# Peptides against a protein of PDB entry 4A54: the designs that were tried, part 11

Target 1, 94 residues: chain A of PDB entry 4A54
Amino acid sequence: MSVADFYGSNVEVLLNNDSKARGVITNFDSSNSILQLRLANDSTKSIVTKDIKDLRILPKNEIMPKNGTKSPSTNSTKLKSAETYSSKNKWSMD

## One batch from the design tools (peptide; aimed at target 1 F28 L55 I57)

Design b2_p14_2_s2 (made by RFdiffusion4, then SolubleMPNN; from b2_p14_2, 9 letters changed)
Fold by OpenDDE base, seed 5:
Structure b2_p14_2_s2 (fold): chain B 94 residues (1-94), chain A 14 residues (1-14)
Amino acid sequence: as target 1 above (94 residues)
Amino acid sequence: MEELEKKFKEALKK
C-alpha cells in the first residue's frame, strides 16, 4: 500500500509541536518525505513526515469544519418589497 | 479505521 492510495482522504495531522492540520491529501513527495494537504481555505500545506506525531483519517461524513468562511453573507438584499402603493387615486369627480 | 491509519503511517515511512 502506498500513500497514493490515500489521496483524496480527509485527515487530521498532529504535529510534533502539538499543532494540528486538517485537510485532504493531495500529494506525497517520497523523495523529500513531504505530505501535501489541501486545507479548508483551498490553500495547500506541506508537512514533513518527520514532523508528524500522529494522524487520523476522518470519515467522509465529518463535515470538514467549514472554516468560518462566512458563507458570503448573502446580502439578503432585503428585497424592499417596493410596495408600489398603487395609490389608485380614484379621483371620484363628484 | 485504525488499521487503515496504521497502513497510512507505514506507507509514509517508505
Scores: peptide ipSAE 0.561, ipTM 0.888, DockQ to the pose 0.597
OpenDDE base, seeds 1, 2, 3, 4: peptide ipSAE 0.553, 0.553, 0.543, 0.554; ipTM 0.886, 0.888, 0.886, 0.885; seed 2 fails the geometry check

Design b2_p14_2_s3 (made by RFdiffusion4, then SolubleMPNN; from b2_p14_2, 6 letters changed)
Fold by OpenDDE base, seed 4:
Structure b2_p14_2_s3 (fold): chain B 94 residues (1-94), chain A 14 residues (1-14)
Amino acid sequence: as target 1 above (94 residues)
Amino acid sequence: MEELEKQLRKALEE
């Protein structure tokens, strides 16, 4: 299994200095032992593997499709405008 | 989940 199998995974990396980095694995340079993470601000952070104390794979936030609570279709009760039957009582005065 | 993390760790060391 290669690091490439984990591209696109969201990870949290704990560094030897006790700092943490969180991002998506975008690349791995095996020649230099450098892991690249895309951070939340779209910047890229390069981490030397020797500086990694621990790592965890974050669950994909299934953006649970917000069940679009169908906003209850406000049944716009189409107020049936009472067709006022204007009974034109044509009072034909004779 | 732990197994995948272990596999990733191993892959980083290869």
Scores: peptide ipSAE 0.618, ipTM 0.905, DockQ to the pose 0.622
OpenDDE base, seeds 1, 2, 3, 5: peptide ipSAE 0.610, 0.597, 0.606, 0.611; ipTM 0.905, 0.903, 0.904, 0.905; seeds 2, 3 fail the geometry check

Design b2_p14_2_s4 (made by RFdiffusion4, then SolubleMPNN; from b2_p14_2, 8 letters changed)
Fold by OpenDDE base, seed 3:
Structure b2_p14_2_s4 (fold): chain B 94 residues (1-94), chain A 14 residues (1-14)
Amino acid sequence: as target 1 above (94 residues)
Amino acid sequence: MEELEKQLKEALKS
């Protein structure tokens, strides 16, 4: 079995520095021993296999936490409706 | 799942 058989799998990688990375396996460079993961923010992280302490395959049903794009708080600039002061032009007819 | 993880780990060492 090759790493390519796992392309598209969602994985959690524990690194030797105790940091964790979660992403989808998109590529593996066997010549350089580099695993590529697509992260939740659509960025790509390259991991050298020697730096991997442990790996877990996540079930398909675990929705990768989409980095909740904080909906840009549309500062609803309440356009204060400029109260058009209708100046009553008193037309004196003479 | 544990077996698949083992297989992936072995494939990465390859």
Scores: peptide ipSAE 0.627, ipTM 0.912, DockQ to the pose 0.567
OpenDDE base, seeds 1, 2, 4, 5: peptide ipSAE 0.627, 0.622, 0.626, 0.626; ipTM 0.911, 0.911, 0.911, 0.911

Design b2_p14_3 (made by RFdiffusion4)
Pose (drawn by RFdiffusion4):
Structure b2_p14_3 (pose): chain A 94 residues (1-94), chain P 14 residues (1-14)
Amino acid sequence: as target 1 above (94 residues)
Amino acid sequence: EELEEEIAEKLEES
């Protein structure tokens, strides 16, 4: 597979200077081999790949926090509130 | 093109 398939992928990269950085890939140019990473902190960063010492793909979700649950639903409610409240599950023992 | 292939391979191995 080419890198185009891995565009938008969130991975971690260690540079030649033993520093580590991770972000979601946005682009890669073949002629210059230049990679743009869009990090989840609403920041963009352009880094030339030649400075990469090594690469690795990070786990999906739960990257920073550590848990042992399946988490089948995100159960997120950021912004947009309604007049209805829900706890645990809508239906139980059904 | 070679650098792109090497990067792709490292990503596949990860």

Design b2_p14_3_s1 (made by RFdiffusion4, then SolubleMPNN; from b2_p14_3, 8 letters changed)
Fold by OpenDDE base, seed 2:
Structure b2_p14_3_s1 (fold): chain B 94 residues (1-94), chain A 14 residues (1-14)
Amino acid sequence: as target 1 above (94 residues)
Amino acid sequence: SDLEKKLSEKLLKS
């Protein structure tokens, strides 16, 4: 497994200075030990790995609060409640 | 998570 396997993952990085960065892993420069993140504003941040104190992978469903990106309206297809038409079996008693 | 650990290890070893 390589760092490249995590490209596209949303991560939160805690730096040694206690600052945090959140973004998508877009690149890793192994020669210089630099992790590149794409931030919510579409800018890129380069982080020297030695400055990383901790890293967490964010669940895919965590809507990174994109400034102004409307959460894709989950077309909640209202499952139309199947009106159980109770077919009243009218037992026509003859 | 194990994945986070693996990622961290890869980041730190390089």
Scores: peptide ipSAE 0.361, ipTM 0.844, DockQ to the pose 0.120
OpenDDE base, seeds 1, 3, 4, 5: peptide ipSAE 0.347, 0.352, 0.356, 0.360; ipTM 0.841, 0.843, 0.843, 0.845

Design b2_p14_3_s2 (made by RFdiffusion4, then SolubleMPNN; from b2_p14_3, 6 letters changed)
Fold by OpenDDE base, seed 5:
Structure b2_p14_3_s2 (fold): chain B 94 residues (1-94), chain A 14 residues (1-14)
Amino acid sequence: as target 1 above (94 residues)
Amino acid sequence: SELEKELSEKLLKS
């Protein structure tokens, strides 16, 4: 298996400077040790492999947030579980 | 994952 087998895969790269890059692997230059990623904005980022601290492969179903799509603020509407406290009306029979 | 390891190894060996 070669790096080329991973072309088209979405990856997250953690760099030695603790910055992160996410993109699709489009090319790898083994002679110069350069990994090329296509980013969400369709730009290309070249990363020298010696600068890579860690790498993970993103699942295909993970929608890469397109730069322009404001991640809808998941307003976690705290579903206030209306605990209907059933006030037991203890009808005291006389 | 194993795939991540393999990819990392390939990237580091080259």
Scores: peptide ipSAE 0.408, ipTM 0.856, DockQ to the pose 0.132
OpenDDE base, seeds 1, 2, 3, 4: peptide ipSAE 0.408, 0.408, 0.406, 0.412; ipTM 0.856, 0.855, 0.856, 0.856; seeds 1, 4 fail the geometry check

Design b2_p14_3_s3 (made by RFdiffusion4, then SolubleMPNN; from b2_p14_3, 7 letters changed)
Fold by OpenDDE base, seed 2:
Structure b2_p14_3_s3 (fold): chain B 94 residues (1-94), chain A 14 residues (1-14)
Amino acid sequence: as target 1 above (94 residues)
Amino acid sequence: SSLEKELSEKLLKS
């Protein structure tokens, strides 16, 4: 697995200066150790990885206050977990 | 999460 496997993921990055950046991973420059994020305003932010204190991957459902560009609702077919109706075998005792 | 850890490790090792 490579960093590229996380392209398109929405992340929150905590920097060493305690500032935070939120955005979608668009690129990683391994030669220069630079992570590129696309921010909510469609600008890009380049972050040197050494400046990263922590990061978290945001759930897809966390509505980033996107300015109104509706991310195409990938119809996450909520696989309705078929509630397996435990057929209570009513053992009709004779 | 495990994924966050993995991502962090990859970012730091590269």
Scores: peptide ipSAE 0.423, ipTM 0.860, DockQ to the pose 0.130
OpenDDE base, seeds 1, 3, 4, 5: peptide ipSAE 0.419, 0.417, 0.417, 0.421; ipTM 0.859, 0.859, 0.858, 0.860

Design b2_p14_3_s4 (made by RFdiffusion4, then SolubleMPNN; from b2_p14_3, 7 letters changed)
Fold by OpenDDE base, seed 1:
Structure b2_p14_3_s4 (fold): chain B 94 residues (1-94), chain A 14 residues (1-14)
Amino acid sequence: as target 1 above (94 residues)
Amino acid sequence: SELEKKLSEKLLKS
């Protein structure tokens, strides 16, 4: 398991200075130990992991107040399962 | 949660 497995997760990060940041994990630079979050205003914040005191994963249903960016309504195109009516040609022998 | 723990551990081990 890698940090990349958590990309797209909404998290709240508590920093050592007791400030908090909320965002979606978009990247992790392992070489420099930098966690990148996309914030509600679509800006990005880079956090040095040594400054992280605690981290929690937010539930998916928690509507992060997106400033004005309409969450793309996933048009759940109900793929109407084309019921392929396999017409069983019942060869009725007379 | 265990998931949070795993994530934290991965972040700290880097």
Scores: peptide ipSAE 0.433, ipTM 0.863, DockQ to the pose 0.116
OpenDDE base, seeds 2, 3, 4, 5: peptide ipSAE 0.431, 0.429, 0.412, 0.426; ipTM 0.862, 0.864, 0.857, 0.862; seed 2 fails the geometry check

Design b2_p14_4 (made by RFdiffusion4)
Pose (drawn by RFdiffusion4):
Structure b2_p14_4 (pose): chain A 94 residues (1-94), chain P 14 residues (1-14)
Amino acid sequence: as target 1 above (94 residues)
Amino acid sequence: ELEEETEELKEAIE
């Protein structure tokens, strides 16, 4: 497959200077081979791929934190609050 | 699967 399929992919890259960087890919130009990475910290960074020494794709979610659970639901509630509260599960022993 | 995808990505860039 081509790199277009991996656009938006979150991967880690080691450069020729033994430094590491990871981010979500936004673009790659064939003529110049230039890669833009949009990192989850609301920052954009453009890096030419010629400086890549090696590449690797990072695990999905739980990249920094380490856990041993399936986590089937995100259970996130950032901003947007309502007058209803829920704990553990809505239905139990059903 | 993840290792295969990483190899495919390296080959595509090369």

Design b2_p14_4_s1 (made by RFdiffusion4, then SolubleMPNN; from b2_p14_4, 5 letters changed)
Fold by OpenDDE base, seed 3:
Structure b2_p14_4_s1 (fold): chain B 94 residues (1-94), chain A 14 residues (1-14)
Amino acid sequence: as target 1 above (94 residues)
Amino acid sequence: KLEELTKKLKEALE
């Protein structure tokens, strides 16, 4: 099996310096041993394979946190149910 | 399955 069979896979890479990178495999340069990842911000990171300490394939359902997607802070505006106090105005007509 | 695929990828990168 070749690295090309994994193009499009989302991976987490642990580097020898204990930093982590997450991205989609877009290319592999076998001559220079360079793995190319597309990151969440659409930038490209090139990683030399000798600098990889560990790697794992992520499940398809893991949405890479795009830095720019403001997680809609669902300000759950607690709709304070306006308790309409029906003040029974007892209009005594005499 | 993902563990096996990860192993294969690691082998391919060696």
Scores: peptide ipSAE 0.676, ipTM 0.932, DockQ to the pose 0.673
OpenDDE base, seeds 1, 2, 4, 5: peptide ipSAE 0.674, 0.673, 0.671, 0.671; ipTM 0.933, 0.932, 0.932, 0.932

Design b2_p14_4_s2 (made by RFdiffusion4, then SolubleMPNN; from b2_p14_4, 6 letters changed)
Fold by OpenDDE base, seed 2:
Structure b2_p14_4_s2 (fold): chain B 94 residues (1-94), chain A 14 residues (1-14)
Amino acid sequence: as target 1 above (94 residues)
Amino acid sequence: DLEKLTELLKKALE
């Protein structure tokens, strides 16, 4: 199982500072340990993995509105390309 | 870090 298996999943991320972010996993840069989320407002949030305290996958029945996009809870959800993330999607186990 | 994220995701599936 890889992180890529969770692309398209709608998640809630709890950060170490107790802030929360909700979005669809669109990319992960293992070299830089950056998780990319597409937020409800169609913006992209980059989160450093070390700053993540906890994560939950949101139920498919949970409505998370996205601007101009299908609900991430649906199998037909089309993920928009990363807007700000220009790094190569590099996978490393190191 | 990849391991951490993978573990978090796995736990979220439980």
Scores: peptide ipSAE 0.519, ipTM 0.891, DockQ to the pose 0.172
OpenDDE base, seeds 1, 3, 4, 5: peptide ipSAE 0.513, 0.519, 0.511, 0.508; ipTM 0.890, 0.891, 0.891, 0.889

Design b2_p14_4_s3 (made by RFdiffusion4, then SolubleMPNN; from b2_p14_4, 6 letters changed)
Fold by OpenDDE base, seed 3:
Structure b2_p14_4_s3 (fold): chain B 94 residues (1-94), chain A 14 residues (1-14)
Amino acid sequence: as target 1 above (94 residues)
Amino acid sequence: KLEELTKLLKEALS
């Protein structure tokens, strides 16, 4: 399985500085290990993978508001996100 | 399933 298999997935990324980014995976630069996300405002964010502390996949039905338009989703299995768990386990996975 | 997919994603990104 490659990173490309997750293109279109909505993810939440926790960075080493404890900041968070949420967006759809649009690209991965394997040469430089840079993950690209499309954010809710249609901008793009590039994240160096070494700066990632944790990452979770959001459910496919998660709507990321974008000018009243539903974010594109891939035809993948519905994923349960840590959002369904208690706030104490924000990054828990099933 | 989510845990496994997340693991695979993290591994692929590393």
Scores: peptide ipSAE 0.242, ipTM 0.775, DockQ to the pose 0.484
OpenDDE base, seeds 1, 2, 4, 5: peptide ipSAE 0.229, 0.232, 0.222, 0.217; ipTM 0.771, 0.774, 0.770, 0.769; seed 2 fails the geometry check

Design b2_p14_4_s4 (made by RFdiffusion4, then SolubleMPNN; from b2_p14_4, 4 letters changed)
Fold by OpenDDE base, seed 3:
Structure b2_p14_4_s4 (fold): chain B 94 residues (1-94), chain A 14 residues (1-14)
Amino acid sequence: as target 1 above (94 residues)
Amino acid sequence: ELEKLTEELKKALE
């Protein structure tokens, strides 16, 4: 089994400095021992394998946190309930 | 199955 068999897999990488990276495996440079990840923001991160403390393959159901599309803060325009002032038009029918 | 795959990946990265 080669590293290429895991291309497209979502992984969480724990580095020796205790930082974490999550991304999709896009490439592995065997000559330089560099693992390339595509991150949630579509940027790429190159990680030297010697700096990897631990690696976990994420299940397909784990939605990589897309850059939280700021759910458009639907400005809940408080529909000010137009208080229908029922003007009692006193229609004096003479 | 994921555990086995993780170990194979780790081995391939060594």
Scores: peptide ipSAE 0.203, ipTM 0.766, DockQ to the pose 0.578
OpenDDE base, seeds 1, 2, 4, 5: peptide ipSAE 0.199, 0.198, 0.196, 0.195; ipTM 0.764, 0.758, 0.762, 0.761; seed 2 fails the geometry check

Design b2_p14_5 (made by RFdiffusion4)
Pose (drawn by RFdiffusion4):
Structure b2_p14_5 (pose): chain A 94 residues (1-94), chain P 14 residues (1-14)
Amino acid sequence: as target 1 above (94 residues)
Amino acid sequence: EETEELKEAIEEEE
């Protein structure tokens, strides 16, 4: 597979200077081999791939926090509130 | 496996 399939992928990269950086890939130019990473902190960063010493793909979600649960639902409620409250599950023992 | 495929793809394009 080519890199186009890995565009938007969140990976970590170690550079020639033994520094580590991870972000979600946005682009790669073949002529110059230049990679733009859009990090989840609302920042953009352009880095030429020639400075890459090594690459690795990070695990999906739970990257920083460590947990042992399946987490089948995100259960997130950031912004947008309604007049209804829900706890644990809507239906139980059904 | 996916990490190896990514490394090989970048090396081929370079």

Design b2_p14_5_s1 (made by RFdiffusion4, then SolubleMPNN; from b2_p14_5, 5 letters changed)
Fold by OpenDDE base, seed 3:
Structure b2_p14_5_s1 (fold): chain B 94 residues (1-94), chain A 14 residues (1-14)
Amino acid sequence: as target 1 above (94 residues)
Amino acid sequence: KKTEELKKAIEKEL
């Protein structure tokens, strides 16, 4: 069994500095001993395996909090259509 | 079980 068999798995990684990272395993660089995780914000975090204190695979039912892409509130800047009051200068040519 | 398998896979490829 290889690390590649676990690509796409959600994992929680506890680092030696007691910080935690959660993400999907996207790659493992055996030459450099680097585990790559895709985070909830779609960024990639590279973790040196030496810095890993512990890890666990999360069950599929643990909804990784998709950082709800707050739909960019398209501030519909209602471009107030400048009602160009076309002042029809009625040039009355008499 | 899967977690332990992943740990072993990492250790093997190091």
Scores: peptide ipSAE 0.704, ipTM 0.939, DockQ to the pose 0.655
OpenDDE base, seeds 1, 2, 4, 5: peptide ipSAE 0.697, 0.679, 0.697, 0.699; ipTM 0.939, 0.937, 0.939, 0.939

Design b2_p14_5_s2 (made by RFdiffusion4, then SolubleMPNN; from b2_p14_5, 5 letters changed)
Fold by OpenDDE base, seed 5:
Structure b2_p14_5_s2 (fold): chain B 94 residues (1-94), chain A 14 residues (1-14)
Amino acid sequence: as target 1 above (94 residues)
Amino acid sequence: SLTEQLKKAIEEEL
């Protein structure tokens, strides 16, 4: 089986510098030992295999977080806990 | 696993 059999697969690559890359395998240059990934931003990253510490194939159903979708910062509206100041009704007894 | 197969494929083509 060749690396080409895995073209189009989503992979997560852990590099020796502890950085991670996620992308689709688009090419493998065996002569130079370079794995090419298409990233979520449609850019291409070339990774020298010697720099790979670990890799895994991501399941097809795993929603690749599109790097570009800024999760709308849900402004956590600080629910101001309405401190219900219990107004002490001082019941003045007669 | 597919992952191990990929790893092996890389190693074999190096």
Scores: peptide ipSAE 0.691, ipTM 0.936, DockQ to the pose 0.703
OpenDDE base, seeds 1, 2, 3, 4: peptide ipSAE 0.690, 0.685, 0.678, 0.654; ipTM 0.935, 0.935, 0.934, 0.935

Design b2_p14_5_s3 (made by RFdiffusion4, then SolubleMPNN; from b2_p14_5, 6 letters changed)
Fold by OpenDDE base, seed 3:
Structure b2_p14_5_s3 (fold): chain B 94 residues (1-94), chain A 14 residues (1-14)
Amino acid sequence: as target 1 above (94 residues)
Amino acid sequence: DLTEKLKEAIKKEL
């Protein structure tokens, strides 16, 4: 079984510095010992295997946290309807 | 375990 058999798998990687990365395996460079992950923001992270403390395959049902695009808070600028003051133009017909 | 198989695959290809 090769690493390529796991392309498309979602993994959690624990690094030696105790940081974590989650992403989909997109490539493995055996010559340089680099595991490549696609992250939730569609960026790519290259991880040197010697920096990996531990890894696990995430179950398919774990929805990668989509970077919740915070819906741009549409500042509903309540356009305060400019109350058109109907200036009663008193048309004096002479 | 799939995780263990992945770890073994990495080790073999290094």
Scores: peptide ipSAE 0.701, ipTM 0.939, DockQ to the pose 0.617
OpenDDE base, seeds 1, 2, 4, 5: peptide ipSAE 0.700, 0.694, 0.700, 0.700; ipTM 0.939, 0.938, 0.939, 0.939

Design b2_p14_5_s4 (made by RFdiffusion4, then SolubleMPNN; from b2_p14_5, 6 letters changed)
Fold by OpenDDE base, seed 4:
Structure b2_p14_5_s4 (fold): chain B 94 residues (1-94), chain A 14 residues (1-14)
Amino acid sequence: as target 1 above (94 residues)
Amino acid sequence: KKTEELRKAIEKEL
């Protein structure tokens, strides 16, 4: 079994500094011992495996805390269609 | 079980 078999899995990583990272495994660099996670904000975090204190695979049903970037309520400001007043300027050619 | 398998996979590829 390889790390590649777990690509796409959502994981929680506890680092040696007691910080946590959550993301989807996107890549593993065996040469440099780097685990890459895609975070909720679509950024990529590279973690050196030696800095990992613990990790766990999150169940599929754990709602990734979507940092609720408030979808900008596109207040569809109804751009009032500017009524093209076709002013027929009858240029009276005298 | 899956978590342990991932740990083993990492350790094996290091």
Scores: peptide ipSAE 0.688, ipTM 0.936, DockQ to the pose 0.673
OpenDDE base, seeds 1, 2, 3, 5: peptide ipSAE 0.686, 0.674, 0.680, 0.688; ipTM 0.935, 0.935, 0.935, 0.936; seed 3 fails the geometry check

Design b2_p14_6 (made by RFdiffusion4)
Pose (drawn by RFdiffusion4):
Structure b2_p14_6 (pose): chain A 94 residues (1-94), chain P 14 residues (1-14)
Amino acid sequence: as target 1 above (94 residues)
Amino acid sequence: ELEEEIAEKLNESE
């Protein structure tokens, strides 16, 4: 597979200077081999790939926090509130 | 060549 398939992928990269950086890939130019990473902190960073010493793909979600649950639902409620409240599950023992 | 090398490393890490 080419890198186009891995565009938007969140991976971690160690550079020649033993520094580490991770972000979600946005682009790669073949002529110059230049990679733009859009990090989840609303920042954009352009880095030329020639400075990459090594690459690795990070696990999906739970990257920083460590947990042992399946987490089948995100259960997130950021912004947008309604007049209804839900706890644990809507239906139980059904 | 650099694109192929990067692609191989990504395929292995997947």

Design b2_p14_6_s1 (made by RFdiffusion4, then SolubleMPNN; from b2_p14_6, 7 letters changed)
Fold by OpenDDE base, seed 5:
Structure b2_p14_6_s1 (fold): chain B 94 residues (1-94), chain A 14 residues (1-14)
Amino acid sequence: as target 1 above (94 residues)
Amino acid sequence: SLEKELSEKLLKSL
């Protein structure tokens, strides 16, 4: 199995400096030992394989928070609980 | 898991 078999896979890479990178594998340069990732912001990060401490393939269902998806401001629409003030019209029957 | 196995294979291929 080659690294090319994993092109398009979403991965999390743990580096020797304990930093993490997440992205889609777009290329691998075997001659220079460089793994290329496309990040969530569509930028590219090149990682030297010797700097990789650990790597995991992320399941397809993990919705990577696209940085660009403005978390819809959950306008906490304070559902003003329509306090149905049941104005008990006290019909004073005289 | 399958993902773990694949991760190990990928890491070994680097």
Scores: peptide ipSAE 0.629, ipTM 0.920, DockQ to the pose 0.144
OpenDDE base, seeds 1, 2, 3, 4: peptide ipSAE 0.624, 0.625, 0.628, 0.604; ipTM 0.920, 0.920, 0.920, 0.920; seed 4 fails the geometry check

Design b2_p14_6_s2 (made by RFdiffusion4, then SolubleMPNN; from b2_p14_6, 7 letters changed)
Fold by OpenDDE base, seed 4:
Structure b2_p14_6_s2 (fold): chain B 94 residues (1-94), chain A 14 residues (1-14)
Amino acid sequence: as target 1 above (94 residues)
Amino acid sequence: SLEEKLSEKLQKSL
């Protein structure tokens, strides 16, 4: 089984310095032993394989913390129902 | 290889 079999998997990488990175595996450079992750902010992080202490695949239900892209507050602009004032223009034909 | 070690870690995490 190759690293390429895991492309598209969401993973948590624990580095030797005890820092963590989370992202989707997008590429592996075999020549340089570099794992590429797409992060939540759509940036790419390159990790040298020798610096990886541990790695786990995240379950599909683990909501990557959406960077608080403020869900556009659907300002429920209450479309104030424009009360169609049916102005009955009673044209009094006088 | 480092790639083999990485693939093994990934496989074990399934």
Scores: peptide ipSAE 0.515, ipTM 0.893, DockQ to the pose 0.692
OpenDDE base, seeds 1, 2, 3, 5: peptide ipSAE 0.487, 0.497, 0.501, 0.474; ipTM 0.873, 0.875, 0.877, 0.869

Design b2_p14_6_s3 (made by RFdiffusion4, then SolubleMPNN; from b2_p14_6, 6 letters changed)
Fold by OpenDDE base, seed 1:
Structure b2_p14_6_s3 (fold): chain B 94 residues (1-94), chain A 14 residues (1-14)
Amino acid sequence: as target 1 above (94 residues)
Amino acid sequence: SLEEELSKKLLESL
């Protein structure tokens, strides 16, 4: 199993200094051993894996206290499928 | 729990 399988998961990371970080896994740099979390304030925190003491995946139903910043409702602009009018040029030879 | 097991697997993958 790779770390990429957990992208988008909300996690709580316990660091060796006993501090905690909570965020969504956005990236993992295997070359530098750096885990990237998107925090509740939309900032990115980079954590060196050697500094991680423990990690837990948070259940989706845990109402993280959304600090009132409205998750911008991504207006799913319904890409109106351009109906390609296939004008069947029926060349009716009369 | 499943979440606990997955958490362990994630940690092992780091």
Scores: peptide ipSAE 0.625, ipTM 0.919, DockQ to the pose 0.157
OpenDDE base, seeds 2, 3, 4, 5: peptide ipSAE 0.617, 0.620, 0.600, 0.611; ipTM 0.918, 0.918, 0.918, 0.914; seed 4 fails the geometry check

Design b2_p14_6_s4 (made by RFdiffusion4, then SolubleMPNN; from b2_p14_6, 5 letters changed)
Fold by OpenDDE base, seed 1:
Structure b2_p14_6_s4 (fold): chain B 94 residues (1-94), chain A 14 residues (1-14)
Amino acid sequence: as target 1 above (94 residues)
Amino acid sequence: SLEKELSEKLNESL
């Protein structure tokens, strides 16, 4: 199992300075030991792994307080199925 | 726990 298996997980990170960060894991730079989180405001926070004191994975059902950015309501435009009336022109030869 | 495993993987890259 790699760190990449946790991409998309929502986590709370406790840092050595006792600050906390919450976000979705978007990337891990193994060369530089940097964990990237997407925060609720859609910004990206880079965290050096050595500064991580503790980490917890948040359950999917915890509604992170989305700041009221309306998820774009995908207006499901109901494509009205155009009923192609195939008028069967019955050419009845009387 | 998955949290422990993730923490271990992050630390191994150190």
Scores: peptide ipSAE 0.511, ipTM 0.878, DockQ to the pose 0.104
OpenDDE base, seeds 2, 3, 4, 5: peptide ipSAE 0.455, 0.469, 0.468, 0.480; ipTM 0.868, 0.875, 0.869, 0.871; seeds 2, 4 fail the geometry check

